# Peptides against a protein of PDB entry 3QIS, part 67

Target 1, 334 residues: chain A of PDB entry 3QIS
Amino acid sequence: PSLELSRREFVFENVKFRQLQKEKFQISNNGQVPCHFSFIPKLNDSQYCKPWLRAEPFEGYLEPNETVDISLDVYVSKDSVTILNSGEDKIEDILVLHLDRGKDYFLTISGNYLPSCFGTSLEALCRMKRPIREVPVTKLIDLEEDSFLEKEKSLLQMVPLDEGASERPLQVPKEIWLLVDHLFKYACHQEDLFQTPGMQEELQQIIDCLDTSIPETIPGSNHSVAEALLIFLEALPEPVICYELYQRCLDSAYDPRICRQVISQLPRCHRNVFRYLMAFLRELLKFSEYNSVNANMIATLFTSLLLRPPPNLMARQTPSDRQRAIQFLLGFLL

## One batch from the design tools (peptide; aimed at target 1 Q171 V172 W177 D181)

Design b2_p24_8_s2 (made by RFdiffusion4, then SolubleMPNN; from b2_p24_8, 14 letters changed)
Fold by OpenDDE base, seed 5:
Structure b2_p24_8_s2 (fold): chain B 334 residues (1-334), chain A 24 residues (1-24)
Amino acid sequence: as target 1 above (334 residues)
Amino acid sequence: SEEEERRLAEYEERVQAALQQFEE
């Protein structure tokens, strides 16, 4: 069996977080026999492609002289955004299109990724006084490494590094401030805030706005700005409540004094973000008659974002653990 | 820019005011 491919090289320029890109090509059976095709893993890979790439269809049959269109879809989710932001991964792959009892056909995937404040650590963002797209990628790597070291020192209760020569970090990321300050100004009276989904086009505009500028106003509806805050919190590589404190939050969930002590042990930027968000959400709850927002809804929504189980425990989260996590947040909202 | 400096000053004021209620 043999195939003819209309294209073998694919370039995905300016790949962004949550922005789907598609490239199509045709495969034709130029042989005299039916053939089965499939994308197969390379020798050392478990998957035929990287997590941000998909082929559709990834397998099929072709009769003689039959042609099929294959879509190569590039989509950077929360699961790939952090490694692409750091430059640990890149928009590069090789796909192996296997023909049963035939030969392999190689497809080259290339392109560039545009870094996002979404999926960047709170520590790194607190060191960014400029939009992330203005920060050299080399400096982003250094900021992530330095941020990790600061987090570890804070958790170990080590003496603060001599504040001598480095610019004072922001207390919270400017991106969180921009989102929260907008919602505080314009969305406190918004009916069904955090309950109505935003528009995908508006979400992309908000992400691009935060990645490229320090706006006076965030574009889009209050629902889109609210959902952008949720997406931001979900995409954090380390949740606002660090994984190391997850179990202690659950254990303290019914003791407000211990809950506050646990939060005080967070790294400074994480602690500040948590407190800032709780201040905002408490203010939002004062307008419950207008926005239909209540403490139970907010606690339930934000628990999955702020107090995520460690990756090794995600599959083991009990309904009791979820209820404790909700109760932990309720103690800061009431 | 002067506008970015103004926005940074608004940031410092508002974030500090929001956080101060947890330090007292």
Scores: peptide ipSAE 0.367, ipTM 0.903, DockQ to the pose 0.571
OpenDDE base, seeds 1, 2, 3, 4: peptide ipSAE 0.336, 0.342, 0.292, 0.253; ipTM 0.894, 0.885, 0.863, 0.854

Design b2_p24_8_s3 (made by RFdiffusion4, then SolubleMPNN; from b2_p24_8, 12 letters changed)
Fold by OpenDDE base, seed 4:
Structure b2_p24_8_s3 (fold): chain B 334 residues (1-334), chain A 24 residues (1-24)
Amino acid sequence: as target 1 above (334 residues)
Amino acid sequence: EEKEKKILEEYEKKVQERLELFEE
């Protein structure tokens, strides 16, 4: 069997978080026999492509003289955004299009990724006084390394580093402030807040706005701004409540005094973000008659975002653990 | 620049006020 490919080189320029890009090509069976094609893993790879790439279809049959369109879809989800922001991964791949009993055809994928404040650590964002797109990639790497060191120092209760000539970090990421301050100003009376989904186009505009600017106003509906906050919290590499404190939050869930002590042990940026979010959510709950939002709903929604089980425990989370996690947050909402 | 500076000044104030309200 043999194939003709209309294209073998693909360039994905300016790849962004949650923005789907598509490149298409045709494959044609120019042979005299039917062929099965599939994208196969390279040597030592488990998957035929990187997590941010997909071929559609990834396999199929072609009769003689048949043609099929293949879409190469680039989509950076929450699962790929952090490693692309850091430059640990890049928009580069090689796909192997295999023919059963035939040849391998190589496709080259290249491009560039544009960093996002989504999927960036709270620690790094607290050090970013400018939009992330204005921060040199080299400095992003340094900020991530410094952020890790600051987290560790904070957890170890090490003496505050002398307030040396390093710019004082923000108390909370400006992006969180922008989202929450907008919601506080405009969305407290918004019916079905956090229940109605945002518009996908508006979400993209909000992300782009936060990545590129410090706006006076966030674009889009209150629902889109609310969903953008949820997406932001979900995309955090480390949740607002650090994984190290997860079990202690569950164990303390019915003791408000111990709950407060657990939160006090968070790294400064995480603690501030938690307190800032709880203050907002408490304010939002005062308007429950207008916004149809109640404490149980909010606690349930935000628990999955703020108090995530460590990756090694995700598969083991019991309904009891979920209820304790919800109860932990309820103690800060009521 | 001046506009962004004002936004950051508003940020510093409002975030601090909200954090203080949570500690009370």
Scores: peptide ipSAE 0.325, ipTM 0.889, DockQ to the pose 0.675
OpenDDE base, seeds 1, 2, 3, 5: peptide ipSAE 0.276, 0.301, 0.311, 0.299; ipTM 0.868, 0.881, 0.883, 0.876

Design b2_p24_8_s4 (made by RFdiffusion4, then SolubleMPNN; from b2_p24_8, 13 letters changed)
Fold by OpenDDE base, seed 4:
Structure b2_p24_8_s4 (fold): chain B 334 residues (1-334), chain A 24 residues (1-24)
Amino acid sequence: as target 1 above (334 residues)
Amino acid sequence: DEKEEKILAEYEKKVQERLKEFEE
């Protein structure tokens, strides 16, 4: 069996978070026998492609002289955004198109990724006084490394680090402020806030806006801005409540005094973001008659975002643990 | 950009105000 490929080199320019890009090519059976094709893992890989890449179809049968269109889909989800922002991963891959009882055909994937404030740590974002797209990639790496070291120092040292001559970090990321200040101004009376999905086009505009500018106003509907906040919180590499405090939050869930003490032990940026979000959500709940938002709905929604189980415990989360996590958050909303 | 500086100045003020209201 043999295949002819219309193209073997693919370039994905300006790949962005949550923006689907597609490149298509044709494969033709120029042989005399039916053939089965499949994308196969390279020798050391578990998957045929990186997590941000997909082939559609990834396998199939071709009769003699049959042609199939294959779509190469590039999509950066929450699962790939952090490693692409840091430059740990890149828009580069090699796909192996295997022909059963035939040859391997190699496809080269290349391109560039445009960093996003989505999937960037709270610590790094607190150091970014400019839009992330204005920050040199080398400086992004340094900011992530420094952010990790400051988080560790802040957890170990109950003493405020002496504010040495380094530029004072922002109290909360400007991106969170922009989202929450918009919602506070315009969405407190919005019916079904956080219940109605946003528009995908508006979500992309919001992401691009936050990545490239410091706007006076966020574009899109209140629903899209609300969903963008949820996406932002979901995409954080470290949740607003650090994984290290997860169990203590569950253990304290029914004691509001201990809950406040646990939150006080968060790194400064995480603590400020938590308090800032709770202040907003409490304000939103004052308008429950207008927006149909209640404390149980908000607690249930935001608990999964703010108080995530550590990756090693995700598979072991009990219904009791989830209820304790919700109860922990309710103590800040009521 | 003078507009962005003004937005950032408003940010610092508003965030600080809301964080204080939470501590009271």
Scores: peptide ipSAE 0.321, ipTM 0.888, DockQ to the pose 0.620
OpenDDE base, seeds 1, 2, 3, 5: peptide ipSAE 0.245, 0.291, 0.289, 0.280; ipTM 0.849, 0.876, 0.875, 0.869

## One batch from the design tools (peptide; aimed at target 1 W177 V180 F184 E283)

Design b2_p25_1 (made by RFdiffusion4)
Pose (drawn by RFdiffusion4):
Parts: structure tokens; C-alpha cells; sequence
Structure b2_p25_1 (pose): chain A 293 residues (1-134, 168-310, 319-334), chain P 25 residues (1-25)
């Protein structure tokens, strides 16, 4: 049971939020007998690697002496973007490739991460006047730029918030917001609209903070009480919530053109603005509908 | 065209200021 590896060290340079990278290498069974290989967790872990990293394939069978290409894939999603933004985690790791009844092969993962305004808290973004990788703002300039673009160009956009944008443009928008305060956000209206949804979803703290979440559901049927729960939010969260509710009510005026109705808004934005740490789903859309109407 | 653009920008700014200056309930 022996393996030959084309390489054991891999570098993921300039890793960005939601941008896929692949570092490929070849495994060859140079032994005399067939072997089984698999990636294993390091002593006392649950997984063989961190969430932003994946091996494809992560296990297999090799006769003597077939070869197999292994893809080491890095993808920073909403699950890891905040800890990598913060520096609580780095683009580094060790993969232990394990021969069943044999040697262990140690693969070193290194590289660097570029922080994004996406996955950054509303509070910190309101305290940063300049782009992240170039008195606090009422709302983060990034969300204002996305909403400003949609207000200007997308009020009459057919199927706004119902058609997915382009992956390439989403990344261009994110990098644009990470590095600039542009005159125009690049990409189609559908891309800018989706980038807004991704922005809300990627927030480490939702627009409606986690501890106020349950109170919102309980209060879902009294508009006086719902508005008071909103008053308990920190200034930046309260402002973003009010700002978005005003923006969505503005879009509802053009529903005959942009097909944006209360049904779609409620089911789309409720889960983004009001996340927990069923029929609660119903009190939640009721909570949000109370502001839209 | 220029008057329509100015009216759209004023409407956006008014909406944002109403949202930010809304009193606590």
C-alpha cells in the first residue's frame, strides 16, 4: 500500500468571498497491491478539513498502479466569510490523506484571504467611510449603493427579485463594493438585486438581531407592538430595517411592471431580515407584512 | 428629462430621510 503524489503543498492566493478556486494534484498507487485512500480528521476533529475547503474526490480505490486526480477546492461561502474577514481564521490547513492500513500523507494548505464588506456586520460597516479593501453612517454605504442603483434603474424591471443574476456580475459587484465607491454599480438589475439579497443573507448579525427574533414572532399580530420591538434594535439595524421597508414599499407601487407583490416580498425578505440563531414562518411573514402594508 | 431625473433623486432622498428620522414607537 503505497502512493505517489504529484505535489503535497498547495497555495490559494487572494481567496475571495464566493469565488471558487481549485488546486489539482495526481495520486498514483506505486505499490504492488491495491490500496484504499481517504482524507481523515486530524486527532479529535469532526471533519478532515475546514468548511471553506473540500477534496474531490475525498476517498477511493486504486489498483497498482492506476492514477486519480484530486481536486482541492476552496470556496468561501456565507458560513466562513465573517471569520475570514475578521482574521479569526486564515487560509491555512493540513489535509491527512490516509491509506487504509498504511502511511499517512500530509498535505499543507496555505494562502491568503481578502476581506469583503459582505459578511461584515452592519455596525462595523457604518463605522467605515471608505471601502474595506480600497459620527457613523445611517446605513452602510454598500447597502445604500445597491439600493440606490435599483431605485434609479430597476423600478420598472420585469421580474425584479424573481430572476437570478449572473455569477460573474455578482462577483464584480462584490469586488466593486469591497474596493470602491463607484458612480455606477456594474451588472444587470437582476444581478444587483441578487447581490442585495446575498448581502442581507451574509450579514453576521441579521437586520433584526437574533434576540429580538422571538419577540417579533410573539408580537406579530399587534402593529403597535411590532413597531416597538423594532425600536429596541441598535440604531444601524433599526435604520437598515426602516430603509429596506421603505424601499420595498416604493417597489410595490410599480408592481404592474416589476411583478413585485406583497406575497413574494414577504416570502423572500422575511427569512433574510428575520433569522433564528413551521407556523412561526407564518407569524414571521405576518410580522413583515405588517410593515409593508 | 433633466426635470424627471431631479424629481427621482429628490424622491429617493426624501424616502431615505423619512426612514432615518422616524421617531421611536
Amino acid sequence: PSLELSRREFVFENVKFRQLQKEKFQISNNGQVPCHFSFIPKLNDSQYCKPWLRAEPFEGYLEPNETVDISLDVYVSKDSVTILNSGEDKIEDILVLHLDRGKDYFLTISGNYLPSCFGTSLEALCRMKRPIRERPLQVPKEIWLLVDHLFKYACHQEDLFQTPGMQEELQQIIDCLDTSIPETIPGSNHSVAEALLIFLEALPEPVICYELYQRCLDSAYDPRICRQVISQLPRCHRNVFRYLMAFLRELLKFSEYNSVNANMIATLFTSLLLRPPPSDRQRAIQFLLGFLL
Amino acid sequence: EEEEEEEREERFEEMALEAFNEPLH

Design b2_p25_1_s1 (made by RFdiffusion4, then SolubleMPNN; from b2_p25_1, 11 letters changed)
Fold by OpenDDE base, seed 4:
Structure b2_p25_1_s1 (fold): chain B 334 residues (1-334), chain A 25 residues (1-25)
Amino acid sequence: as target 1 above (334 residues)
Amino acid sequence: SEREEEERRQRLEELRQEAFNAPDA
């Protein structure tokens, strides 16, 4: 079997969070026999491609002189955004297009990723006074390392962060501030807030706005801004309630005093974000007659975002655990 | 109204201050 490939080198410029890019190429069976093709893992890889890359179709059958178009799709989800933001991973891969009983054909994938505030830690974002796209990649790495060290210090030592550091962290990420400020100003009377999906194009504009500060004001509908807040919280590498406190939140769910004590043990940025979000949501609930938002809905929605089970426990979450997690948040909304 | 927007802005700022200045209980 033999294939002819129209292209073997692919460059994905300016890859962004949640922005699908596609490059297409054609494969043709220039042999005399039918062939089955598949993308196969390289030596020591479990998958034929990195998590942000997909081939479609990834396998197929070609008769002699048959041709198929293959799409190479680059999409950075919440599952890949953090490692790309840190530069731990890059927009580089090699695909192996295998022919059954034939040759391997190598495809080179390259490009560049544009960092996002989505999938960046709360700690790092609290240190970023500028939009993430204005921060040098080298400085992003330093900020993530510094953020990890401060999180650990804040968990181990209830010592106030020494007031003498020339660069005090923000109380909350500016991105959360912007989203919540917008929603508070414009969305309190929005019917079906957090129930109606945003527009995908508007979500991209909102993400780009938060990443670049362009435009100066968050674009899009209230629904898109509300969904952008949900996406932001979902994409956090560490949830607003740190994984270390998850079980204690469940155990305290029916004692409002213990719930507050558990929250006081969060790292400062996480604690501030939690309190800020709860204050906003309590205010939003005063407009329930207009926005159709109730405490049970909000608690149910935000529980999955704010109080995530640790990755090792995610598959073991019981309906009782979920109900306790909802009750924990309800104690801050009522 | 511009007044209602300013009252909302002030209230949002109060909520921020409450969130950030709540005494560590």
Scores: peptide ipSAE 0.032, ipTM 0.559, DockQ to the pose 0.815
OpenDDE base, seeds 1, 2, 3, 5: peptide ipSAE 0.026, 0.027, 0.020, 0.021; ipTM 0.503, 0.523, 0.516, 0.568

Design b2_p25_1_s2 (made by RFdiffusion4, then SolubleMPNN; from b2_p25_1, 15 letters changed)
Fold by OpenDDE base, seed 1:
Structure b2_p25_1_s2 (fold): chain B 334 residues (1-334), chain A 25 residues (1-25)
Amino acid sequence: as target 1 above (334 residues)
Amino acid sequence: DKKKEEEHRKRLEALREEAFNAPDA
C-alpha cells in the first residue's frame, strides 16, 4: 500500500486559548490495493498527538485512487493552557500516519502560542500590572517561580512580604477585578445571569481584550462576561481555594468560624480573590428578583470552580464531599 | 477541537444545569 500526502508540514501561528485553528491536507491512495491508515503513538507516548492537537479523521480506509481530507485541529483548552503559558509545552508535535502493512508518514506540527491570563496563577497575575501579552515570556517564567515561592511562604506564615524593595503585588488580579467590576456595574439586574451561556465570539473577544489591554469596559453581553469569569476560574492552575486546604474546607463545612479561619490561611492573593468574589456574589443575590439567581445555584456553580478536589483525589470525590463543598461556600453567601 | 470546545461548552452547561436543578436547601 502507498499514500500520497498533499502536505506534511503544518504551522499554527498565534495559537490562543480557546481559539480553534485548523489546517487541512489530503491523503490519496496511489496504490493498487485498499489501505487502512491511522495516526499512531510514537514510542513511549500513549496518544498519537499532544492534548491540544487532533486529527480528523484519525483513521480510515481508502480504496485505490480514493482521497480523503484530514483536518489537523489545534485547540488549547484549560488542560493545556497553563503548560503552554509557562513554556513547559510548545506548539510542536510530530504525527505518525501509519499505513497498515505499509510505511509511516511523518507530519511536522509547529507554531507559536500567545500567553493568556487564563490558566495563569493568581500569584503571577497579582504581579502583572500590565496585560500578559506585554510581559516577556522569560519574565512570565520568573513570575511563576516567584509566585510559587511566595505562595509557600504565605502558607507557612514565615516571612512578612518585604514591603520595601519590590513593587507591591496587586490585591487581586486586574483581570478578575475587570470581570467582577463589570458584572457588578452592569449585570446585577441581568435576567438569567450565569444560567444563559455567552456567545463564543464574544468570549474570544473578552479573552483577547484581557490578554492584551486594560479596558475601561469589557466587550460583549453580560452573559459572555459572566461566562468569561467562570472560564477564568476553571482555567486557574491552582483554584481560588488552594488544593492544600480542600479537605479542611470539607471538614469545616458546617462550622462557619472554622470556615473563616481556613480562608484566612489562604495565600494573600487567593484570600483576596475569594473575599472579592464572595462580596460580589452576595451583592448579586440581593437582585434575585431580577436576575433569577439564588444562593444554592450560585454555591453549586462556583463550588466546582473555587473548591476543586486535588488531582489525586478527583476520582474519589463522593456526593457527600460535593455537598460539604457546597455547604462550605453557602456559609459565605448567606 | 470542535469536540474539545464543544466538550468544554457542554461541561459549563452541565454545571449550569446542575446548579439550576439544585434542590432548594
Scores: peptide ipSAE 0.020, ipTM 0.462, DockQ to the pose 0.023
OpenDDE base, seeds 2, 3, 4, 5: peptide ipSAE 0.017, 0.020, 0.020, 0.013; ipTM 0.468, 0.525, 0.468, 0.429; seed 3 fails the geometry check

Design b2_p25_1_s3 (made by RFdiffusion4, then SolubleMPNN; from b2_p25_1, 17 letters changed)
Fold by OpenDDE base, seed 3:
Structure b2_p25_1_s3 (fold): chain B 334 residues (1-334), chain A 25 residues (1-25)
Amino acid sequence: as target 1 above (334 residues)
Amino acid sequence: SSLLEQLHQQRLEQLRQEAFNAPEA
C-alpha cells in the first residue's frame, strides 16, 4: 500500500484558550490495493496526539485512487491550558499516519500558544500586576515556581511569609476582582443570572480582554461575564479550596465553626478569593426577587467549581460526599 | 467592612497605577 499526502507540515499560529483552529489536508491511495490508515501512538505514548490536538477521521479505508480529507483540530480546553501557560507543553507534535502492512508517514505540527489568565494559578495571578500577555514567558515560569514554593511554605506553616521580600502580592487576582466587580455593579438584578449561558463570541472577548488589558468595563452581557467567572474557576489548576483540604471540608460540613477554621488554613490568596466570592454570593442572594437566584442553586453550582475532589478521588465521589460538599458551602451563604 | 467592601473601594485605582507605573524592562 502507498499514500500521497497533500501536506505534511502544519503551523497553528496564535493558539488561544477555548479557540478552535482547523487545518486540512488530503490523503490519496496512489497504490493498486485497498489500504487501511490510522494515526498511531509514538513509542512510549498512550495516545496518537497531545490532548489539545485531534485528527478527524483518525482512521479509515481507502480504495485505489480514493482520496479523503483529514482535519487537524487544535483546541485548548481546561485540561491543557495550565501546561501550555507554564510552557511545560508547547504547540508542537509529531503525528504518525500508519498504513496496515505499509509505511509510516510523519506529520509535523508546530505553532505558538498565547498565555491566558485562565488556567493560571491564583498564587501567580496575585503576583501578576500586569495583564498576562504583557508578562514575558520567562517571568511567567518564575511566577509559577515562586508561587508553588510559597504555597508549600504556607501550608507547612513553617516560615512566616517574609513581608520584606519582592513586590507585595495582590489580595485577590485582578481578573477575579474585575469579574466580581462587574457582576456586583451590573448583574445583581439580572434575571436568571448563572442560569442562562453566555454567548461564545462574548466569552472569547472577555477572555481576550482579561488576558490583554485592565478594562474599565468587561465587554459582553451579564450572562457572559457570569459564565466567564465559572470558566475561570473551573480552569484553575488548583481549585479555590485546595485539594489538601477537600476531605476536611466534607468532614466539617455540619459544623460551621470547624468549616471557618478549615478555610482559615487555606493559602492567603485562596482564602481571600473564597471569602470574596462568598461575600459576593451572599450579596447576590439579597436580590433573589430580581435575579431568581437561591442559596441551594448557588451552592450546587459553585461546589463543583470551588470544592473539587483531588484527581485520585474524582472517580470515587459518592452522592453523600457531594451533599456534604454542598452543605459546606451553604454554611457560608446562609 | 466586609472583604468585598474593602476590595471594591481601593484596588482598581492601585492596579491601574501599578500597571502604568511599571518601568519598561
Scores: peptide ipSAE 0.030, ipTM 0.665, DockQ to the pose 0.047
OpenDDE base, seeds 1, 2, 4, 5: peptide ipSAE 0.020, 0.021, 0.027, 0.020; ipTM 0.599, 0.621, 0.537, 0.582

Design b2_p25_1_s4 (made by RFdiffusion4, then SolubleMPNN; from b2_p25_1, 12 letters changed)
Fold by OpenDDE base, seed 5:
Structure b2_p25_1_s4 (fold): chain B 334 residues (1-334), chain A 25 residues (1-25)
Amino acid sequence: as target 1 above (334 residues)
Amino acid sequence: SEKEEEERRKRLEQLRQEAFNAPEA
């Protein structure tokens, strides 16, 4: 069996968070026998491609002289954005197109990723006074590493933030500040806020705007800006309430004093973001007659974003645990 | 109105100050 491939080299330029790119190629059975093709894992890989890449179809059957179009889809989700922002992963892969009882065909995937403030740690973003696209990639790596170490030190209560020779970190990421400022200024009276989805094109414009500038006004509808805040919180590598405090939040859910003490133990940037979001959401609830927003809806929505179960517990989250998590957040909204 | 916008800005700044200056429990 043999195949002819129309293309074997693919370049995905300027790959961005949540922006789908597609490249297509054709495979043809130029042999005299039917053949089955599949994308197969390389040696020691569990998957035929990296998490941000997909082939469609990834397998199939071709009669003699039959031809099929294959789409290579590049999409950076919340699951891949952090490792691409840090440069731990890159827009590079090799796909192995296997022909049953035939040979392997190698496809080269290459490109460049444009870093996003989405999927970057709160600690790193508090150290970034400029848009992330103005920060050299080497400095982004250093900022993420330093931010991890600062988080651990803060959790251990060992070192006061050395307010010494380095520029003082922001109290909250400028991106969160901009999103919340916009929503507070323009969206408090917006009907169905956080209930109506944004437009995908506007979401991309908002992401690009926050990655490249410090705007006076965020582009797009109030719904798109609201959804961008949700996407931002969802994409955080560490949730606003750190995984280490998850169980303590559940255990304290019915004692508002213990809940406040648990929040006081968050790293400074996480604590500030949490308090800032809760202050905003409490203010938004005063406009419930206009925006149709209620405390139960907001608590349910934001609990999944702010108080995520640790990866080891995610498969074991009970309905009781979810209700405790909602109750924990309600104690800050009411 | 410009006055309502200024009042909203002042309130947002107050919320920021309340959030950041909240005493550690």
Scores: peptide ipSAE 0.038, ipTM 0.677, DockQ to the pose 0.872
OpenDDE base, seeds 1, 2, 3, 4: peptide ipSAE 0.030, 0.029, 0.027, 0.025; ipTM 0.532, 0.545, 0.477, 0.472

Design b2_p25_2 (made by RFdiffusion4)
Pose (drawn by RFdiffusion4):
Order: structure tokens, then sequence, then C-alpha cells
Structure b2_p25_2 (pose): chain A 293 residues (1-134, 168-310, 319-334), chain P 25 residues (1-25)
């Protein structure tokens, strides 16, 4: 049971939020007998690598002496973006490739991460006047820029918030917001709209903070009480919530053109603005509908 | 100095847009 590896060191340079990278290498069974290989967790872990990293394939069988290409894939999603933004984690790791009943092959992962305004908290963004990778703001300039674009160009946009944008444009929009305060956000209305949804979803702390979440559901049927729960939010969260509710009510006025109705808004935005750490789903849409109507 | 002026103008624009959406709603 022996393996030959084309390389053991891999570099993921300038890793960005939601931008896929692949570092490929070839494994060849140079032994005399067939072997089984698999990636294993390092002593006392659950997984063989961190969440932003994946091996494809991660296990297999090789006769002497067939070869197989292994793809080491890096993808920073909403699960890792905040810890990589913060520096609590780095683009580094060790993959242990394990021959069943044999040697271990150690693969070193290195590289660097570029922080994004996506996955950054509302509070910190309101404290930063300049782009992240160039008195606090009432709302983050990034969310204002996305809403400003949609308000200007997308009020009459057919199936707004129902048609997915383009992956390439989403990344352009995110990089644009990370590095500039532009005159115009690049991309179609559907891409800008989806980038807004991704922005809300990527927030480390939702628009409605986690501890107020349960109170919102309990209070879901009393509009006086719902508004008061909103008053308990920090200033930036309260402002973003009010700002978005006002924006969504503005879009409802053009529903005959943009097909944006209360049903779709409630089911789309409730889970984004009001996340927990069933029928609570119903009190949640009721909570949000109470503001829209 | 130029950057501070630009940041002030942008903050004013954000506040005006926030108020505008609340008036329209």
Amino acid sequence: PSLELSRREFVFENVKFRQLQKEKFQISNNGQVPCHFSFIPKLNDSQYCKPWLRAEPFEGYLEPNETVDISLDVYVSKDSVTILNSGEDKIEDILVLHLDRGKDYFLTISGNYLPSCFGTSLEALCRMKRPIRERPLQVPKEIWLLVDHLFKYACHQEDLFQTPGMQEELQQIIDCLDTSIPETIPGSNHSVAEALLIFLEALPEPVICYELYQRCLDSAYDPRICRQVISQLPRCHRNVFRYLMAFLRELLKFSEYNSVNANMIATLFTSLLLRPPPSDRQRAIQFLLGFLL
Amino acid sequence: EEEEEEEEELQEKIEEHFDLLLERS
C-alpha cells in the first residue's frame, strides 16, 4: 500500500467570499497491491478539514497502479465568511490522506483571505465610512447602495425578487461594495436584488437580533406590541429594519409591474430578517405582514 | 480633507434617502 502524489502543498491565493477555487493534484498507487485512501480527521476532530474546504473525491480505491485526480476545493460561504473576515480563522489547514492499513500523507493548505462587507455586522459596517478593502451611519452604506440602485432602476422590474441573478454579477457586486463607493452598482436588477438577499442572509447578526426573535413571535398578533419589540433593537438594526420595511412598501405600490406582492415578500424576507439562533413560521410571517400592511 | 467632505456628503445622502422612504410609505 503506497501512494505517489504529484504535490503535497497547495496555495489558495486571495480567497474571496463566495468565489470558488480549485487546486488539483494526482494520486497514483505506486505500490504492488491495491490500496484504499481516504481523508481523515486530525486527532480529536469531527471532520477532515474546515468548512470552507472540501476534497473531491475524499476517498477511493486504486489498483496498482491506476491514478486519480483529487480536487481540493475552497469555497467561503455564509458559514465561514464572518470568522475569516474577523481573522478568527485563516486560510490554512492540514489534510491527512490515509491509506487503509498504511502510511499517512500530509497535505499542507495555505493562502490568504480578503475580507468582505458581506458577513460583517451591521454595527461595524455603520462605523466604517470607507469600503472595507478600499457619528455612525444610519444604515451601512453597502445596503444603502443596493437599495438605492433598486429604487432608481427596479421599481418596474418584472419578477423582482423572483428571478435569480447572474453568479458572475453577484461576485462583481460584492467586490464592488468591498472596494468602492460607486456611482452605479454593476449588473442587472435581478443580480442587485439577489445580492441584497445574500447580504441580509450573510449578516452575522440578523436585522432582528436573535434574542428578540422569540419575543417577536409571541407578540406577532399585537401591532402595538410588535413595534415595541422593534424599539428594543440597537439603533442600526432598528434603522435597517425600518428602512427595509419602507422600501418593501414602496415596491408594493408597483406590484402590477414588478409582481411583488405581500405573499412573496412575507415568505421571502421573514426568514432573512428574523432568524432563530413550524407554526412559528406562521407567527413570523404574521409579524412581518403587520409592518408591510 | 477631501475624503471627509465626501464621507459627509454620502452620510447626508443616506439620511435623506432613509427619510424619503419613510415619507413615501

Design b2_p25_2_s1 (made by RFdiffusion4, then SolubleMPNN; from b2_p25_2, 8 letters changed)
Fold by OpenDDE base, seed 2:
Structure b2_p25_2_s1 (fold): chain B 334 residues (1-334), chain A 25 residues (1-25)
Amino acid sequence: as target 1 above (334 residues)
Amino acid sequence: EEEEEFEEELEKKIEESIESLLKRS
């Protein structure tokens, strides 16, 4: 069996978080026998492609002189955004199109990724006084390394050295400020806030806006701005409540005094973001007659975002653990 | 100068927002 491929080299320019890109090519059976094709893993790989790439269809049968269109879909989710922001991974891959009882055909995937504030750590973002797209990639790497060291110092209760006034981190990320301050000013009376989905086009505009500018106003509906805040919190490499404190939050869930002590042990940036979000959500709850928002809905929604189980415990989360996590957050909303 | 003024104004706007929300709580 043999195949003819219309293209073997694919370039995905300006790949962004949550923006789907598609490239198509054709494969034709130029042989005299039916053939089965499949994308196969390379040696030592578990998957035929990286997590941000997909082929559709990834396998199939071709009769002699039959042609099929294959779509190569590039989509950066929350699961791939952090490693692409850091430059640990890149928009590069090699696909192996295998022909049963035939030869392998290699496809080259290349391109560039544009960094996002989505999937960047709170500590790194507190050090970014400019939009992430204005920050040199070399400086992004340094900021991530420095953010890790500062987190460790904060957890060890090391007194921060008096960093010079120019190197002082923001109290909260400017992106969190932009989202929360907008919602506080314009969305407190918005009916069904955090219950009505945003528009996908507006969400993309909000993400691009936060990555490239510091606007006076965020574009889009209050629902889209609210959903952008949820997406931001979900995409954090480490949740607002650090993984190291997860179990202590569950253990303290019925003691409001211990809950406050656990939060006081968060790294400065995480603690500030937590307090700022809780203050906003308490203010939103004062307008419940207008916005139809209640404490149980908010606690249920935000607990999954703010208090995530460590990756090693995700598969073991019990309904009791989830209820304790909700109870922990309720103690800050009421 | 212009960059420092921008950073100071950004820090101030963030502080004012945080204080506004925390004083209402």
Scores: peptide ipSAE 0.590, ipTM 0.945, DockQ to the pose 0.894
OpenDDE base, seeds 1, 3, 4, 5: peptide ipSAE 0.583, 0.586, 0.576, 0.590; ipTM 0.944, 0.944, 0.942, 0.945

